# Ledger of designs, part 54: peptides against a protein of PDB entry 6B4J

Target 1, 315 residues: chain A of PDB entry 6B4J
Amino acid sequence: DITMQWYQQLQDASMQCVLTFEGLTNSKDSQAKKIKMDLQKAATIPVSQISTIAGSKLKEIFDKIHSLLSGKPVQSGGRSVSVTLNPQGLDFVQYKLAEKFVKQGEEEVASHHEAAFPIAVVASGIWELHPRVGDLILAHLHKKCPYSVPFYPTFKEGMALEDYQRMLGYQVKDSKVEQQDNFLKRMSGMIRLYAAIIQLRWPYGNRQEIHPHGLNHGWRWLAQILNMEPLSDVTATLLFDFLEVCGNALMKQYQVQFWKMLILIKEDYFPRIEAITSSGQMGSFIRLKQFLEKCLQHKDIPVPKGFLTSSFWRS

## One batch from the design tools (peptide; aimed at target 1 N216 L226 Q257)

Design b1_p23_5_s3 (made by RFdiffusion4, then SolubleMPNN; from b1_p23_5, 12 letters changed)
Fold by OpenDDE base, seed 2:
Structure b1_p23_5_s3 (fold): chain B 315 residues (1-315), chain A 23 residues (1-23)
Amino acid sequence: as target 1 above (315 residues)
Amino acid sequence: DEMKKLQEKINELMKEVDELLAQ
């Protein structure tokens, strides 16, 4: 399976990255520890500062991240920080930055869906300039949310149940598995972030270049999801999240073919979702149903709430 | 098999899109 090969390649690259900067992360030297912490803060704090407040602030954050990745010194925690302070500094920063973007999907977007867009546009712009960061974003995303690939992890003989649950994307702490609602909330955030990334371009970049991971991947994601048996509650939730965020963009890009896909979802795939939906899970199902029916009836998918407008970039 | 039929429809649609994008 080409999709699984791609997944594995990204995971292998991510693991290799971790091994590359292991010297920095495991160093007992006080100076190396200081550098590590400074680099980690420099990589992650700007991402946490991303907000929907003003385009100018978003540009400042982008420029800071780009400067850091370009080997330029940046101010962080009152100190000048550069990836050149350690030979493994760039790999470490790229990894931690990518991890932080996915964490913002998992946490911030999960709680505030509109936050997907400013985070995604920065991530997309950084990805365009720093492809390694993009690959690492995918690696982190795929590991935390296998449904973003998409695939369903299988239980292997001899595997611990907890390890299987982790592979499915659940958090397991002290032998307690995460509640389903929290799990779905986190998965939703990550899918929404992904759906935003694939459609957004940094407005101050070279728009003549092809999107490094564009809507064609969104189209393939939909096709792959529909080629799989639905999972209870998960499929209805994430399909809604995806379509709410990038359905308008897909409609504009694929036009007639998009509507054919939407009809296939409604007529052929929906009955499969319904068949596995229990009475206690009807919320996600009904939400998806109402969304699809409204879109088909109006022959339109609305622009998602929080979509960045020209007025945002002038602020 | 309903899923097989769906898969066939999806595959056909994917081919159609690929052909359009190749133009």
Scores: peptide ipSAE 0.384, ipTM 0.878, DockQ to the pose 0.751
OpenDDE base, seeds 1, 3, 4, 5: peptide ipSAE 0.023, 0.025, 0.024, 0.022; ipTM 0.653, 0.655, 0.653, 0.627

Design b1_p23_5_s4 (made by RFdiffusion4, then SolubleMPNN; from b1_p23_5, 11 letters changed)
Fold by OpenDDE base, seed 3:
Structure b1_p23_5_s4 (fold): chain B 315 residues (1-315), chain A 23 residues (1-23)
Amino acid sequence: as target 1 above (315 residues)
Amino acid sequence: DELKKLQEKIKELEKEVEELEKL
């Protein structure tokens, strides 16, 4: 399976990245620890500052992240910080930055769906300039949300239940598995972020270049989901999240082909979702139903709430 | 069956995308 090979390659690259900066992370030296913390803050704080407030502020954040990744000194926590402070600094920062983008999907977007767009446009722009960050974003995303690949992890003989739960994307702390609602909320945030990334380009970049991970991956994702048996509650939830965020963009790009896919979803795939939906999971099912029916009736998918407009970039 | 035809087309599109990703 080519998709699983791609998944594994990204995970291997991520693991190799961790090994490359192990010297920095495992150092007992006080200076190395300080550098590590400074680099971690420099990589993650700008991402946490991303908001829907003003395009000018978003540009400042982007420029700061790009400067850091380019080996330039940046101000962080009142100090000048550079990846050149340690030979492993760049690898560490790329990894932590990518991890933080995915974490913003998991936390911020999960709670505030509109936050997907400003985070995604920065992530897309950074990915364009720093492909390794993009690969690491995918690696982190795929590990936390296997449904973003997509695949459904299987239980293997001899596997601990907790490890299987973690493979499915659940958080397990103190032998307690995460509640289903919290799990789905986090998965939703990550899928929404991904759906935003694949359609957005940084407006101040070289837009003549092909998107490093564009809408073709959105089409692939849908195709793969539809070729899989639906998973109870998960498929209905994430399919809705994906279509709500990038359905308009896919409609514009693929036109008649997109509508054929949407009809297939409604007429063939949706009954299969219904067949596995319990009474306690009807919320996600009904939401998807209403969305599909509305889109097919109106022959339109609305622009998602929070989509960045020209007025945002002038602010 | 129109639905079967659509399913086949989606599978073909998936393969095309996979081939493009190898480039």
Scores: peptide ipSAE 0.037, ipTM 0.707, DockQ to the pose 0.270
OpenDDE base, seeds 1, 2, 4, 5: peptide ipSAE 0.033, 0.036, 0.036, 0.034; ipTM 0.675, 0.649, 0.648, 0.648

Design b1_p23_6 (made by RFdiffusion4)
Pose (drawn by RFdiffusion4):
Structure b1_p23_6 (pose): chain A 315 residues (1-315), chain P 23 residues (1-23)
Amino acid sequence: as target 1 above (315 residues)
Amino acid sequence: SVEEENEQALELGNQLFEQLLEE
């Protein structure tokens, strides 16, 4: 409940932000749409540019967003734009910027697991300078992936199925329901991004402040889901690509206590899945063992493939 | 406030971890 109460605090806090700018979106004038158009444009593209080429140019995207959020003018396609045009624009750009980070994790990181880090460092950096943006990221990240909270949505009695599948985060339309394959990845990329944000820190600016969403939330996440019965395919998958991304940082921080948590899922939580998962979905549970059978004996969890090296920073 | 949130998340994780060890 401590988590579910905190879960609601962010959710209804985001709905307050959905209403604070109410009128900027619900506007049909010509100029009214041009403004709504130029802001969302110049605020959600720099996030899409986040590449793995170099940290040298990765700073441009960070500065371009810091200037845009802090109110300074920002060069956009054509003429320069700024938030000072409208008082509602700031509380609007922070909304659309937050959704883009989770969205970039939704599509890009789900397919390309290594792009999780160059995106997370910009997000873990923008979270420091502007905490309001972070709560909004925890807002969108949580609803689109309640498994990141982590809380498994229970079945509410007397309700149709298509109503329930939407609560699980499946993308559904009038008649189309998102397949399970093209769904499981959209959750993987989300928590792989979440598993990266909590361990990375923006290097530049020389800040003595602390990580806004510390690695502590990585420990509670593993603990909060390992104490409850696992879902068939979702848990064994999400439990793997979270450890592959953040298992190295947790091993260093919580040295022995983290290893105890691993020799538990090896002999106490693995059986909790072998019976729950049918023979048609053991694919996820198998990768989870192949991941640990090594890590447990190697006494090491490989650094996540795609970690930003020193060469990436200087270069 | 951020520091207190981090400490609360750690305390909650330790309590859940002790419950796992008791199992």

Design b1_p23_6_s1 (made by RFdiffusion4, then SolubleMPNN; from b1_p23_6, 13 letters changed)
Fold by OpenDDE base, seed 1:
Structure b1_p23_6_s1 (fold): chain B 315 residues (1-315), chain A 23 residues (1-23)
Amino acid sequence: as target 1 above (315 residues)
Amino acid sequence: EQLERNRLALELAEKLFNELLSK
């Protein structure tokens, strides 16, 4: 399976990255610990500061992240911080930055769907300039949300239930599995972030270059999902999330083919989703159904709420 | 090489999608 090979390659690259900076991570030296903490803060704090307030502030955040990744000193916590402070600094920062982007999907976007767009446009712009960060974003995303690949992890004989639950993307703490609603909320956030990344370009970059991970990956994702058996509650939820965020962009890009896909979902895939949907899970199914019916009726996919406009970039 | 693999994966996805659409 080519998709699984791609998944494994990204995971292997991520693991190799972790091994590369293990010396920094596991160091007991006080100076190394300080450098590690400073680098971690320098990589993650700017991402947490991303907001919908002003385009100018977003540019400042982008420039700071790019400067850090370029080996330039940046101010963080009142200190000058550079990846050159340690030979493993760049690899560590790239990994932690990528992890933080995905975490913002998992946490911030999960709670505030409109936050996907400012986070995604920064991530896309950084990915364009620093491809390794992009690969690590995918690796983190795929690990936390296998449905973003997409694939469904299988239970293997002898596997602990908790380990299987974690593979499915659930958090398990103190032998207690995460509630389904919280699980779906986190998965939704990550899918929405991904759907935003694949359609957005940083406006101050070289727009003549091909998007490093563009809408063609959205088309691939949909094709793969539709070729898979639906999962109870999960498929209806994430398919809605994905289409709500990037459906308009896909419509513009693929035109007639996009509408054929929507018809296929309504006529062929809906009955399969319905067949596995319990009475307690009808909410996600109904939401998807209503969305698709509205879109087909109006022959239009609305621009998602929170989409960045030209006025945002002038602020 | 990775880009080529991604391209091939996309081509396969498109083929699978076209098969679904031809049904």
Scores: peptide ipSAE 0.028, ipTM 0.630, DockQ to the pose 0.498
OpenDDE base, seeds 2, 3, 4, 5: peptide ipSAE 0.026, 0.028, 0.028, 0.027; ipTM 0.618, 0.649, 0.626, 0.650; seeds 2, 3 fail the geometry check

Design b1_p23_6_s2 (made by RFdiffusion4, then SolubleMPNN; from b1_p23_6, 13 letters changed)
Fold by OpenDDE base, seed 5:
Structure b1_p23_6_s2 (fold): chain B 315 residues (1-315), chain A 23 residues (1-23)
Amino acid sequence: as target 1 above (315 residues)
Amino acid sequence: SQLERNQLALKLAEELFNELLSR
């Protein structure tokens, strides 16, 4: 399975990255610990500062992240920080940065869907300049949200239930599994972030270059989803999230082919979703239904709320 | 790289999918 091979390769790359900087992370040396913490803060704080407020601020954040990744010193916590402070500094920062982008998906975007766009455009721009960060974003995303691949993790004989639940994307703490609503909320955030990344380009980059992970991956994602049996509640939820965020972009890109896809979803795939939907899960089902019906009726998919406009970049 | 090859394979799959939809 090509999809699973891709998934595994990304996970392997991520794992190798962790192994590369384990000396930094496991060091008991006080100076090394300080460097680690400084680098971690330098990598993650700028991402947490991303907001929908102003394009100028977003540019500053981008420039800071890019500078850090380029080996330049940046100010963080009142100190000058550079990846050159440790031989494993760059790998560590790339990993933590990528992790933080995904965390913003599962936390910030989960709670505020419009936050997907400013986070995504920075992520996309950084990915363009630093491909390894992009790969690590995918690795983190895929691990936390296998539905972003997409694939459904399988229970293997001898596997602990908790481990299986974690593989499915659930958080398990103190032998308590995450509630379904919280799980879906986090998954939604990550899918929405992904859907935003694949359609956005950093406006101050070389836009003549091909998007490093563009809309074709969205098209692939849809194709893969449609080739899979639906999962109760999950499929209806995430399919809606995905289409709400990138459906307009897909429509513009693929035109008639997109509408054929949408009809296929409505006529062939949606009944399969319905068949596995319980009375308690009708909310997600109805939401998807209404969305599909509206889009087909109007022959249009609206631009998602929070989509960045020219006015945003002038602010 | 193997990753690049896989990405290429995915692109090819997308093309095939598009062909199917174009029929």
Scores: peptide ipSAE 0.030, ipTM 0.667, DockQ to the pose 0.238
OpenDDE base, seeds 1, 2, 3, 4: peptide ipSAE 0.027, 0.026, 0.030, 0.028; ipTM 0.620, 0.648, 0.652, 0.641; seed 4 fails the geometry check

Design b1_p23_6_s3 (made by RFdiffusion4, then SolubleMPNN; from b1_p23_6, 10 letters changed)
Fold by OpenDDE base, seed 1:
Structure b1_p23_6_s3 (fold): chain B 315 residues (1-315), chain A 23 residues (1-23)
Amino acid sequence: as target 1 above (315 residues)
Amino acid sequence: SRELENQLALELAQELFEKLLSK
């Protein structure tokens, strides 16, 4: 399967990256530990500062991240920090930066859906200039949210239940599995972030270049989801999240084909989702149904709330 | 490379949709 091969290739690349900077991460040397901490902070703090407040602030954050990845010194925690401080510094920073973008999906976007857009536009812009960061974003995303690939992990003979739960994306702590609502919230955040990334371009880059991971991947994702058996609660939730964030962009890009797909969801896929939906899980299903019915009735997909406008970039 | 990757994604999507429509 081509999709699974792609998944595995990205995971392998991510694992190889970790091995490359293992010397830095496992060092007991006090100076190396200090460098590691400084690099980690320099990579992650700017991402955490991303907000919907002003376009000018977002540009400053972008420039700082780009400078760091370019081998230039940046100020972090009152210190000058550079990836050149250690031979494994660049690989480490790229990995941690990518990890942080995905974490913002599962944490910030999960709680505040509008946050997807400013985070995504920075991620997209960085990905354009630093393709390896983009690959690592996908690797982290796919590992935490297999539904972003998409694929459904299967239980294998001899597998511990907890390991299977982790493969599905659940957090398991002290032999307690994460509550379903919290799980879906995190998955939703990551899917929404992904849906935003594939449609957004950094406005100060070379916009004539091809998007590093554009809407065609979103179209593929939808096609793959619809070709899979639905999962209870999960499929309805994430399909809604995806379409709410990037449905408008997909509509504009694929036009008649988009509407054919939407009809296919309503007529053929909905009954399959309904058949596996319990009475206690009808909320996500109903939400998706209402969304699709409104879109089909109005022959329009609304621009998502929080979408970045020209006024944002002038602030 | 990016263009090729995007094209491959589109082709895969088309194949999958055709499969769905033929069902």
Scores: peptide ipSAE 0.345, ipTM 0.900, DockQ to the pose 0.861
OpenDDE base, seeds 2, 3, 4, 5: peptide ipSAE 0.035, 0.034, 0.322, 0.343; ipTM 0.745, 0.723, 0.889, 0.897

Design b1_p23_6_s4 (made by RFdiffusion4, then SolubleMPNN; from b1_p23_6, 14 letters changed)
Fold by OpenDDE base, seed 5:
Structure b1_p23_6_s4 (fold): chain B 315 residues (1-315), chain A 23 residues (1-23)
Amino acid sequence: as target 1 above (315 residues)
Amino acid sequence: MQEERNQLALKLAQELFDELMSR
């Protein structure tokens, strides 16, 4: 399976990255520890500062991240920090930055769906300039949310239940598995972030270049989802999240093909979702159903709430 | 190699869509 090969390749690359900076992370040297912490903060704090408030602030954040990745010194915590402080600094920063973007999907977007767009546009812009960061974003995303690939992890004989739960994307702490609602909330956030990334371009970049991971990957994702048996609650939830965020963009891009896909979902895929949906899980199913029915009735998918406008960039 | 795999995946996805939409 080509999709699984791609998944594995990204995971391997991520693992290799971790191995590359292991010396930095495992060092007992006080100076190395200091450098590590400084680099970690420099990589992650700017991402945490991303907000929906002003385009100018977003540009400053972008420039800071880009500068850091370019080997330039940046101010962080009142200190000058550079990836050149350690030979493994760049790899470490790229990894931590990518991890942080995904974490913002998992946490911030999960709680505030509109936050997907400013985070995504920065991620997209950084990805354009730093492809390795993009690959690492995918690796982190895929690991935390296998449904973003998409694939459904399977239980293997001899596998511990907790390990299987973690593979499915659940958090397991102190032998307690995450509640389903919290799980779905986190998955939703990550899918929404992904759906935003694939449609957004950094407005101050070279717009003539092809999006490094554009809407065609969204189309791929949908194709893969529709070719899979639905998973109870998960498929209905994430399909809705995805379409709510990038459905308008997909509609504009694929036109008639997009509408055929929506009809296919309604007529052919919904019965399959329904067949596996328990009475207690009807909420996600109904939400998706109502969304699709509304879109088909109006022959339009609304622009998602929080979509960045020209006025945002002028602020 | 990764990009090539991605392109192949996209091609296969398109083929899948074409098949699904032809039904």
Scores: peptide ipSAE 0.042, ipTM 0.745, DockQ to the pose 0.428
OpenDDE base, seeds 1, 2, 3, 4: peptide ipSAE 0.027, 0.040, 0.021, 0.025; ipTM 0.651, 0.750, 0.590, 0.673; seed 3 fails the geometry check

Design b1_p23_7 (made by RFdiffusion4)
Pose (drawn by RFdiffusion4):
Structure b1_p23_7 (pose): chain A 315 residues (1-315), chain P 23 residues (1-23)
Amino acid sequence: as target 1 above (315 residues)
Amino acid sequence: AEELEEQIEELEEEAEEMDEEEE
């Protein structure tokens, strides 16, 4: 409940932001759409540019967003634009910027697991300078993936199925329901991004402040799920690509206490899945063991493939 | 199942105490 109450605080807090700019979106004038068009454009593209080439150019995207959010003018396609054009634009850009980070984790990181880090450092940096943006990221990240909270949505009695699948986060339309394969990845890329944000810190600017969403939320996440009964395919998958990304940082921080958590899922939580999962979906549960049978004996959890090296920063 | 949940709760408390000592 402490988590479910905190879960609601962010959700209805985001709905307050959906209404604070109410009128900027619900506007049909020519100029009214041009403004709504240029802001969302110049605020959601720099996030899409976040690449793995170098941290040198990764700063441009960070500065371009910091200037845009802090009110300064920003060079866009054609003429420069700024938030000072409209008082509702700031509380609007912060909304669309937050959704893009999770959306970049939704599509890109789900397919390309290594791009989770170059995106997370910009997000973990913008979260420091502007905490309001972070709560909005925790808002969108939580609804599109309630498994990141983590809370498994229970079945409410007397309701149709298509109503329930939407609560699980499946993308569904009038007649189409998102397959399970093309769904499981959209969740993986979201918590792989979440597992990266909590361990990374923006290096530049020399800040003595603390990480807004500390690595402590990584411990509670593993603990909060491992104390409840696992879902068949979802848990064994998400439980793996979270440890592959953040298992190295947790091993260093909570040295022995983290290992105790691992020798638990080895002999206490693995059986909790072997029966729950049918023979047609053991694919996820198998990767989870192949991951731990090494890590437990190697006394090490490999650094996540795609970590930003020193070469990436200087270069 | 209950023994596992108790062990996990004890670990969670130890981890929060470590963080509080660092702060």

Design b1_p23_7_s1 (made by RFdiffusion4, then SolubleMPNN; from b1_p23_7, 13 letters changed; failed a check: too like the target's own chain)
Amino acid sequence: MKELQEKIKKLEEEVEEQAAAQA

Design b1_p23_7_s2 (made by RFdiffusion4, then SolubleMPNN; from b1_p23_7, 12 letters changed)
Fold by OpenDDE base, seed 3:
Structure b1_p23_7_s2 (fold): chain B 315 residues (1-315), chain A 23 residues (1-23)
Amino acid sequence: as target 1 above (315 residues)
Amino acid sequence: MKELQKKIEELDKEVEKLLEEKE
């Protein structure tokens, strides 16, 4: 399976990245520890500052991240920080930055869906300039949300239940598995972030170039989902999240083909979702149903709430 | 339905090829 090979390659690349900066992370030297912490803060704090407030502030954040990745000194925590402070600094920062983007999907977007767009546009712009960060974003995303690949992890003989639960994307702490609602909330945030990334371009970049991970991957994702048996609650939830965020963009890009896909979802795939939906999972099912029916009836998918407009960039 | 499925499969194959080329 080519998709699984791609998944594994990204995971291997991520693992290799971790190995490359192991010297920095495992150092007992006080100076190295300080550098590590400074670099980690420099990589992650700007991402946490992303908001829907003003385009100018978003640009400042982008420029700071780009400067850091470019080997330029940046101000962080009242200190000048540069990836050049350690030979492994760049690899470490790229990894931590990518991890933080995915974490913002998992946490911020999960709680505030509109946050997907400003985070995604920065991530997309950084990905365009720093492809390795993009690959690491995918690696982190795929690991935390296998449904973003998509695939459904399978239980293997001899596997611990907790490990299987983690593979499915659940958090397991102190032998307690995460509640289903919290799990779905986190998965939703990550899928929404992904759906935003694949459609957005940084407006101040070279837009003549092809998106490094564009809408074609969204089309692929849908195709793969439809070729899979639905998973109870998960498929209905994430399919809705994905379509709500990038459905409008897919509609504009693929036009008639998109509508054929949407009809296929409604007429063929949706009954399969219904067949596996329990009474306790009707919320996600009903939400998807209403969305599909509304879109098909109106022959339109609305622009998602929080989509960045020209007025945002002038602020 | 058959035509759509075929198109989806074709698109999927195209994406797979693109992924292979990036290796």
Scores: peptide ipSAE 0.023, ipTM 0.592, DockQ to the pose 0.181
OpenDDE base, seeds 1, 2, 4, 5: peptide ipSAE 0.021, 0.021, 0.021, 0.022; ipTM 0.578, 0.607, 0.594, 0.599; seed 4 fails the geometry check

Design b1_p23_7_s3 (made by RFdiffusion4, then SolubleMPNN; from b1_p23_7, 11 letters changed)
Fold by OpenDDE base, seed 1:
Formats: structure tokens, sequence, C-alpha cells
Structure b1_p23_7_s3 (fold): chain B 315 residues (1-315), chain A 23 residues (1-23)
């Protein structure tokens, strides 16, 4: 399976990255610990500062992240920080930055769906300039949300239930599995972030270049999801999240073929979702159904709430 | 599932052809 090979390649690359900076992360040296902490803060704090407030502030954050990744010194916590402070500094920063982007999907976007767009446009712009960060974003995303690949992890004989639950993306703390609603909320945030990334370009970059991970991956994601048996509650939830965020962009890109895809979802895939949906889970399916039927009826998919306009970039 | 898969494959082929024509 080409999709699973791609997944594994990204996971292997991520694992190799972790091994490259293990010396920095495991060091007992006080100076190395200080450098590690400074680099971690320099990589993650700017991402946490991303907001929907002003395009000018977003540009400042982007420039700071790009400067850090370019080996330039940046101010963080009142100190000058550079990836050149340690031979493993760049690899560490790239990994932690990518991890933080995905974490913002998992936490911020999960709670505030509109936050997907400013985070995604920065991530996309950084990915364009730093492809390794993009690969690491995918690796982190795929590990936390296998449905973003997409694939559904399977239980294997001899596997602990908790390990299987973690593979599915559930958090397990003190032998307690995460509640389904919280799980779906986190998965939704990550899918929404992904759906935003694949459609957005940093407006101050070279727009003549091809998007490093563009809408063609959105089409492929839909095709792969539809080729899989639906998972109860999960498939309906994430399909809705994906279509709500990038459906308008996919409609503009693929036009007639995208409408054929939506008809296919309604006619052939909805019955399959409904067949596995319990009465208690019907809410997610109803939401998806109502959204898609409305789109088909109006022959339009709305621009998602929080989509960045030209006025945002002038602020 | 087989019918759905076939229809998706047909759409993929349509999209691929259209992308090739635009290139």
Amino acid sequence: as target 1 above (315 residues)
Amino acid sequence: MEELRKRIEELDEEVEKLEEEKA
C-alpha cells in the first residue's frame, strides 16, 4: 500500500531526527540543558503567539521562525538564541517546531476552529522554505491522528488494550482512556489544521512555486477515506471537519469532479456510515449529511469561518 | 465497496486527465 509506505517513511524520518539530537536532549551538562530549553522556547513560543488579530503580527511571527531556522539569532525570553549554539540545534528546533504546530491543531484549533487558518498559513509558509519541517509536521500529525493519513489502526493479538487505544489516537492517563467527545475534538482540530494547510499559501513568498503539500493531497485524502470502511462516529466527524474547512477550495480546484465526489459520498458512502452508526452517535452523521445536502442543494460550499481575507493582511 | 471504489477510480482518472491538459 503506497499510502502506508509513505506513512512509514515519514515516521522513520521523524525517528531518525530524534536520534540525531538525542545527545542534546539527554545531556546532563548544565550548559546543554540551558541551550535545549532556550531552543525549545524559541521554537514553540512564536507558534503559541499566532492569533487572528492582525496580519502584521503574523508576519513578525513568521519572520522570527524563519530567522531561527535560517541560523540567525533571535530574541527569546530576553536572550539571544541561535540553532548554532549546538550542532544538534537545528534538528531539535525543526522537530519541536513541527510538533508545536500539530499541538496547536490538537489544542487550540480543537477549541477554536477559526484558529486553523492563521496557524496553517504560517505552517505552509515555513514548509515552503523548510521542507524538512513540513515532513516532520506530517509525521507528528500522522502519529497523533492516523485518520489524517488516512488509515485505521487494527488490534493485533497480544496487544494491550491501552496500546491499541493510543494507536487510535486516544490519550490514556492512569489507566483511564480519554472520553470519546474529547478524543473526537482533538482529532477534529488536527484534521481542520491539515485541511487549512493544504489550501493556504504564505502571501509574502514566491507564489509561482507549487504548494509543497497542496490540494491534490486533499483529493487523495477524500479518495482514500471513501475506499475504507467507515469507523463509527470517527469517519462522519472527520469527513465533516475536512469538508467544512477545505470543501470550498476543493470545489474551486476540481469543479465538476468535486461535485461528482460529493454525490458519490451521499449516494454510496452515507448508507455505509448510517449502517454502523448507533442512535447515540447519530449526531455526527446528521451534521455531515445536513452539510453535504445543503452544499448540493445550493451548488455551493461556503467559505469557512476564519478564512483569511485581504483585509487581514492589511491590518 | 467495490462499486464505490470503481467510481472513485473513474473520478481519479478524470482528474488526472484534466490536470495533464492544463499542464
Scores: peptide ipSAE 0.493, ipTM 0.919, DockQ to the pose 0.728
OpenDDE base, seeds 2, 3, 4, 5: peptide ipSAE 0.477, 0.476, 0.473, 0.461; ipTM 0.914, 0.914, 0.913, 0.909

